# Peptides against a protein of PDB entry 5JXT, part 182

Target 1, 319 residues: chain A of PDB entry 5JXT
Amino acid sequence: SLLPKKEINVYIGMSEMQVKWYQKILEKDIDAVNGAGGKRESKTRLLNIVMQLRKCCNHPYLFEGAEPGPPYTTDEHLIYNAGKMVVLDKLLKRIQKQGSRVLIFSQMSRLLDILEDYCVFRGYKYCRIDGSTAHEDRIAAIDEYNKPGSDKFIFLLTTRAGGLGINLTTADIVILYDSDWNPQADLQAMDRAHRIGQTKQVVVYRFVTDNAIEEKVLERAAQKLRLDQLVIQQGRAQVAAKAAANKDELLSMIQHGAEKVFQTKGAFGTMAEKGSQLDDDDIDAILQAGETRTKELNARYEKLGIDDLQKFTSESAYE

## One batch from the design tools (peptide; made by RFdiffusion4, then SolubleMPNN)

Design b2_p23_2_s3 (from b2_p23_2, 11 letters changed)
Fold by OpenDDE base, seed 3:
Structure b2_p23_2_s3 (fold): chain B 319 residues (1-319), chain A 23 residues (1-23)
Amino acid sequence: as target 1 above (319 residues)
Amino acid sequence: SAIDEKLEARREQRRRERERRDR
């Protein structure tokens, strides 16, 4: 029988470089961030800020002029300049040592480009599929990954391209490097490994930048998922989950953790304390804390009814 | 493999495009 998947949110502090770029993004549009644009502020402007902040949470090198060079050489800087890469680098070593195989999903094909350079730098054999991958090359990549005795350790996928009905049950670990606004897209990604033919316990690690916009993206996704579940259970098909965040919701999401980011000198949390020198105990602590926060998050939304879940709880962005 | 060659070619293209923007 297929074992239930284990899902763990992995809360990760920003690197020093991420903090600097996060500050720079907020400062560039400070009037928007402070709500000074009022009713005249375009939803498009806020969506652009959200997108830049999400890019920062993924990797600073997603910005022009952020990567050190020329020459553009892959080195340890690719890892230590992004909190998610520091955790990923340690986690992949553990996963490989366990004889597991891993799917890594992202919303951003440009992040997969960074992950390719990382895979080469670490000597990890990989496959890749994104939205630009030709159908034939997609089949070939899946077959190469799934073949008996495949030496491919990592499969890099964009969440939407990887969600398209493919079987990747030869992997037992799923890393969501970032989250989709639609929780169903992430579920569809997980279900590439968690389906008939899987023989192992599937574990899903969802990377979440702590004290940043990604926490609010996650909360909104969890809220939406619970709402979708309740709507299905109650037969209330007419509750079109308000698909798009309003301006005030986007503003609240942008403001979340912004004050602490402006006050921060250096990195956040475990990234400030250990940086790239995370050991196995540090990883275990991060995973344990993540498992606790995951249970708390789920328990928060499980108690809410449909009417409560339709209210975006604007908890103050300054708590 | 033919797949690995395609991946390498794309990585090399991205590298060259970065180097051209900064010249």
Scores: peptide ipSAE 0.530, ipTM 0.933, DockQ to the pose 0.351; fails the geometry check
Fold by OpenDDE base, seed 1:
Structure b2_p23_2_s3 (fold): chain B 319 residues (1-319), chain A 23 residues (1-23)
Amino acid sequence: as target 1 above (319 residues)
Amino acid sequence: SAIDEKLEARREQRRRERERRDR
């Protein structure tokens, strides 16, 4: 029988560079962030801020002029300038030592470009599929990854491209480098490894930037997932969860952690304490804390009814 | 492998695009 997936949210502090860029994004649109735009502020403006903040949470080099250079060289700076990369780098060493193979999903093809450079820099053999990958090249990449004795350790995928019915049961670890707004897209990605033919315990690590917009993306996704489950269970097909956040929800998400980000000098959390010098004990502590917070998050939404889950109020998540 | 060559070619293209933008 297929073992249940173990899902762990991995809460990761921003690097100093991420904090600086996060501040810069908020400052650039400070009137929007403060709600001073009132009715004149477009939902599109807020969505743009959300997208920039999510880029920052993933990697600062997603911004023009953020990468050191020219010359553009891959070095340790690619890792230490992003909290997720610091954790990823340590986690991948452990995963490899365990004889596991890993799928890494992101919403951002440009992040996969950074992860390719990282894989080359660390000497990790990889495959890649995104939305631009031709059908034939997709088949070839899957076959190369899945072949007996494959030297391919990592498969890099966009979440949407990975969701397309492929079998990757030769991997037992899934890293969601970021989260989809639709939790079903992430589930579909996980189900590439967690499928008939899997022989190992599938472990899913969901990276979440702590004290940032990604916590609210995660909360919204968890709320939506629970709502979708309850709607299916209760046969209430008409309770379509509003797929898109409203303006006030987007504003609340942008404001989440913003004050603390503005007050922060340097990095956040374990990134401030250890930075790139994370050891195995630090990783274990992050994973244990993540497992606890994951259980708490799930338990919060499990108690909510359909009517409560339809109200995305920051307040209803804490009652 | 043919896959590795395609991956390398794409990485090299992205490198050249970055270098051209900053000139």
Scores: peptide ipSAE 0.543, ipTM 0.936, DockQ to the pose 0.410; fails the geometry check
Fold by OpenDDE base, seed 2:
Structure b2_p23_2_s3 (fold): chain B 319 residues (1-319), chain A 23 residues (1-23)
Amino acid sequence: as target 1 above (319 residues)
Amino acid sequence: SAIDEKLEARREQRRRERERRDR
């Protein structure tokens, strides 16, 4: 029988470089961030800020002029300049020692480019599929990954490309490097490994940048998922969750953690204390804290009714 | 493998494109 998947949110502090770039993004549009634009502030401008902040949470090298070079050489700087890479690097080493195989999902094909350079730098054999991958090359990549005795450890996928009904049950670990605004896209990605034919316990690690916009992306996705579940259970098809965030919601998401980011000198949390020198005990502590916060997050939304979940005000989740 | 060669060729192309942009 297929075992239930275990999902753990992994809360990760920003590196010093991420904090600096996050500050620069907010400063560039400070009037919009402060809500000073009023009725004139475009939803498009707020969406652009959200997209830049999400890029920063993933990796600062997604910005032009952030990567040191020329020459562009892959080295330890690719890892220590992004909190998610520091945790990923330690986690992959553990996963490999356990004889597991891993799917890594992202919304951003440009992040998969960075992860390719990382895989080569660490000597990890990998496959890749994104939105630009030809159909024949997708089949070939899947077959190469799934073949008996495959030496491919990592499969790099965009979440949407991975959602296309493919079978990757030869992997037992799923890393969501970032989250989709639609929780169903992430579920569809997990279902590539958590499917009929899986023989192992599937574990899903969802990376979330702490004290940043990604916490609010996660909260919104959790609210939507619970609402979708309740609508199905109650047969109330008419409660289409407003698919798109409104301006006030986007502004609140942008403002989340912004003050603390402006006040911070250097890195956040475990990234300030340990940086790239995370040991196995530090990873265990991060995973345990993540498991606790994941249970707390789920418990907050499980108690809410449909009417409460429709009130997208951040305040109603603290009562 | 043919897949590894395609992956390498794409990485090398991206490297060359970055180096050309910053020259």
Scores: peptide ipSAE 0.522, ipTM 0.930, DockQ to the pose 0.457; fails the geometry check
Fold by OpenDDE base, seed 5:
Structure b2_p23_2_s3 (fold): chain B 319 residues (1-319), chain A 23 residues (1-23)
Amino acid sequence: as target 1 above (319 residues)
Amino acid sequence: SAIDEKLEARREQRRRERERRDR
């Protein structure tokens, strides 16, 4: 029988470089961030800010001029400059020692480029599929990964490209490096490993930058998922959950953690205390804290009715 | 493998494109 998947949100502090770039993104559009733009501030501008903040949460090298060089050399700086990479680097070592194989999903093909350079730097054998991958190359990558005795440890996928009905049950670990705005896309991604033919407990690690925009992306996705479940359960098919955030929702998401980011000198949380020197105990603590916060997040939305879940207010998530 | 060669070629192309933008 297929075991239920275990899903854990892994809350990760920003590196010092991420904090600096996050501050710079907010400062560039400070009037929009403060809501001072009023009716003149376009939804498009707020969506752009959200996209830049999400890039920062993933890796600062997604910005031009952030990567040290020329010459551009992959080194430890690729890891320590992004909190998610620090945690990923330790987690992958543990996963490999356990004899597990891992799918890593991202919304950003450019992040997969960074993860390719990382895989080479650490000597991890990998496959890759994104939206630009030809059909034949996609089949070849899947077959190479799934073949008996495959030496491919990692499969790098964009969430949408990985959602296309493929079977990757030869992996038992799923890392969602970032979240989709549509929780169904992430479910479709993790269901590449969690399906008929899986013989292991599937564990899904969802990376979430703590005290940043990604917490609000996660909360919105959890809210939407619960709403979708209740609509199906109650037969209220006409409740088209407004898939797109409104202007006020986007502004609230941008403002989340912004003040603390501006006040912070250096890194956040465990990244401030340990930086790249995270040990196995630090990883266990992060995973345990993440499991607790995941249960708390789910419990908040399980108590809400359809009418409450339709109200995306920053306040209603804490009352 | 043919897959590894394609992956390497793409990584090398991205490296060259980065080095050209900063010249």
Scores: peptide ipSAE 0.537, ipTM 0.933, DockQ to the pose 0.466; fails the geometry check

Design b2_p23_2_s4 (from b2_p23_2, 13 letters changed)
Fold by OpenDDE base, seed 5:
Structure b2_p23_2_s4 (fold): chain B 319 residues (1-319), chain A 23 residues (1-23)
Amino acid sequence: as target 1 above (319 residues)
Amino acid sequence: SKIEEKQKERLEKRKKEREEKDK
């Protein structure tokens, strides 16, 4: 029988560079961030801020002028300037040592470019599929990854391109480098490895930037997933979960952790203490803390009814 | 392989884009 997936949210502090860029994004639109824009603040502007903050959480080099240079070379700075890359780098080493194979999903094809440069820099053999990948090249990538004795360790995928019905059961580890607003897209991504033909325990690591907008993206996705489950179970199919965040929800998401980000000099958490010098014990601590917080998050939403899950509970964010 | 060719094409493209920024 297929073993149940083990899902762990991996909460990762921002690097110093991410903090600086996160501050810069907030400062650029400080009136919108403070809610001072009132009725004049467009939902589009808030959505743009959200997208910039999510880019920052993924990697600061997604911004023009963030990459150090000239010369513009791939080096260790590609890793230490993004908290997720620091954790990914250590985690991939462990995964490889265990004889596992890994799917890495992101929403951002430009992040896959960074991950591709990283794979080359570390000497990881990989396949890649994104939304621009031709059908024939997609088949070729899947076949190359899945072939018996494949030396391809990593498969880089955009969540949507990877979600399209493919079998990747030759991987047992899934890393969601970022989260989709639609939790079903992430589930579909996980189900590429967690399917009939899988012989190993599938472990899913969901990277979440701690004390940042991504926590609220995750919470909203978890809330929506639970709501979708309850709606199906109760036969209340007509409860149109308002799929789109309203202005107040977006503002609350943008404001989450913003004060602490402004007060922070340097990096966050383990990134401040150790930066790129994370050891195996630090990774274990991050994974253990993540497993605990994942259980707590799930337990929070499991207790809520449909009516509670339809409300964006801003209150649970400040306790 | 066709995959490795596409990988090289992407890497070479990004390399050129970096070399242009170095000027």
Scores: peptide ipSAE 0.514, ipTM 0.940, DockQ to the pose 0.599
Fold by OpenDDE base, seed 3:
Structure b2_p23_2_s4 (fold): chain B 319 residues (1-319), chain A 23 residues (1-23)
Amino acid sequence: as target 1 above (319 residues)
Amino acid sequence: SKIEEKQKERLEKRKKEREEKDK
């Protein structure tokens, strides 16, 4: 029988470079971040800020002029300048050592470019599929990854491209490098490994930048998922889960952790203490803390009814 | 393989983009 998937949110501190870029993004639109634009501030502007903050949480090199150079070379800086890369680098080493194979999903094809450069730099053999990959090339990539005795350790996928009904049960680890606004897209990604034909315990690691916009993206996704489940169970098809965050919700999400980010001179959490020098104990601590917070998050939403789940908890950006 | 060819094309593209920024 297929074992239930284990899902763990991995809460990761920003690198020093991410903090600097996160500050810069907020400062550039500080009036919008402070709500000073009032009714005149466009929802589009707030969505743009959210997208820039999410890019920062993924990797600072997604911004023009962020990569150190000239010369522009792939080196250890590709890893230590992004908290998610530091954790990924250590986690992949462990995953490989245990004889597992891994799917890495992202919303951003440009992040897959960074991950591709990383794979080459570390000597990891990989396959890649994104939205631009031709159908024939997708089939070829899947077949190459799934073949008996495949030397391809990693599959790099955009969440939406990887969600398209493919079987990747030859992998037992799923890393969601970032989250979709639609939790169903992430579930569909997980279900590429977690389906009939899987013989191992599937483990899903969801990377979440701590004290940043991504926590609120995750909370909103969890809320929506629970709401969708309750709507299905109660037969109330008409609860059109307002899929799009309103302006005030977006503002609250942008403000989350912003004050602490402005006060921070270095990296966050374990990234400040250890940076790229994470050991196995540090990884175990991060995973254990993540498992605890994941249970707490799920338990919070499991107790809520439909009416409560329709209310965005506007609890203060300052608490 | 066709996959490795596409990988090489992407890597060479990004390499050229970096070489242009080095100028």
Scores: peptide ipSAE 0.505, ipTM 0.939, DockQ to the pose 0.595
Fold by OpenDDE base, seed 2:
Structure b2_p23_2_s4 (fold): chain B 319 residues (1-319), chain A 23 residues (1-23)
Amino acid sequence: as target 1 above (319 residues)
Amino acid sequence: SKIEEKQKERLEKRKKEREEKDK
């Protein structure tokens, strides 16, 4: 029988460089961040801020002029300048030593370019599929990854490209480097490894930048997932969980952690204490803390009814 | 393999883009 998947949110502090870029993004649109724009703030402007903040949470080199150079070379700075890369780099070493194989999902094809450069730099053999990959090349990548005795350790996928019904049960680890606004897209990505034909325990690591917009993206996705589950269980018409975030929701998400980011000098959390010098005990502590916070997050939404889950109030997540 | 060829093409493209920025 297929074992149930284990899902763990991995809460990761920003690097010093990410904090600096996160501050710059907020400062550039400070009037919008403070809600001072009133009726004049377009939903489009807030969505653009959200997109830039999510890029920052993924990697600062997604911005022009962020990569150190000239000369522009791949080096250890690619890792230590992004909290998610520091954790990924340590986690992949552990996963490889365990004889596991890993799917890495992102919403951003440009992040897959960074991850590809990282894989080359570390000597990891990989496959890649994104939205631009031709159908024949997708088949070839899947077959190369799934072949008996494949030396490909990593599969890099955009979440949407990986969601297209492919079988990747030859991997047992899934890393969601970022989250979709639609939790069903992430579930579809997990189901590439967690499917009939899987023989191992599937473990899903969801990377979440701590004290940043990604916590609110995660909370909203968890709320939506619980609502979808309750609607299915109760046989009620799909409550229009199709509503894109309103302006007030987007503003609240942008404001989350912003004050602490402005007050912070340097990195956050474990990134401030150890930076790239995380050991195996630090990774175990991060994973254990993540498992606890994941259980707490799920328990908060499991107690809520349909009517409570329809109210996106920032306050209801703290009771 | 076809996959390794496509990987090489992407890496060579990004290498050229970096070499252009180094100028």
Scores: peptide ipSAE 0.508, ipTM 0.939, DockQ to the pose 0.618
Fold by OpenDDE base, seed 4:
Structure b2_p23_2_s4 (fold): chain B 319 residues (1-319), chain A 23 residues (1-23)
Amino acid sequence: as target 1 above (319 residues)
Amino acid sequence: SKIEEKQKERLEKRKKEREEKDK
């Protein structure tokens, strides 16, 4: 029988470099961040800020002029300059020692380029598919990954490309390196490993940058998912959950953690204490804290009715 | 394999892009 999947949000502090770039993004559009644009502030401007902040949470090298050089070479700096990469690097070593195989999903094909360079640098054998991958090359990549005795440890996928009905039950670990605005896209990605033919316990690690916009992206996705579930259960098909965040929601998301980011001179959390020197005990502590916060997050939304879940206010998460 | 060929093509492309930035 298929075992229930275990889902854990992994809350990760920003590296010092990510904090510096996050500050620069906020400072560049400080009037919009402070809400000084009022009714004249375009939703497009706020969406652009959100996209830049999410890029920063993923990896600072997604920005031009962020990668150290010349010479521009892949080295340990690719890892220590991004909190998610530091955690990923330790987690993958553990996963490999356990004899597991892993799917890594991202929204950003350019992040898959960084992850590809990382895989080469660490000597991890991998497959890759994204939105630009031809259908025949996708089939070839899936077949190479799924073949008996495959030496491919990692599969790199964009969430949307990986969502296309494929079977990847030869992997038992799923890493969501970032989250989709549509929680159903992430579920569809998980369901590539968590389906008929899976013989292991599927574990899903969702990476979330702590004290940053990604916490609010996650909260909004969790709220939407619960609302969608309740609407289906109650037969209220007409409650079109407003799919797009409004301006005030986007502004609140941008402002979340911004003050703490401006006050921070170095890295955040475990990244400030240990940086690239995370050990197995530090990873266990991060995973345990993540499991606790995941249970707390789910418990908040499980108690809410449809009418409460339609009210996206930052305050309703504290009652 | 087709996969290894596409991997090599992407890696060679990014290598050239870095070599151009080093100039």
Scores: peptide ipSAE 0.506, ipTM 0.939, DockQ to the pose 0.544

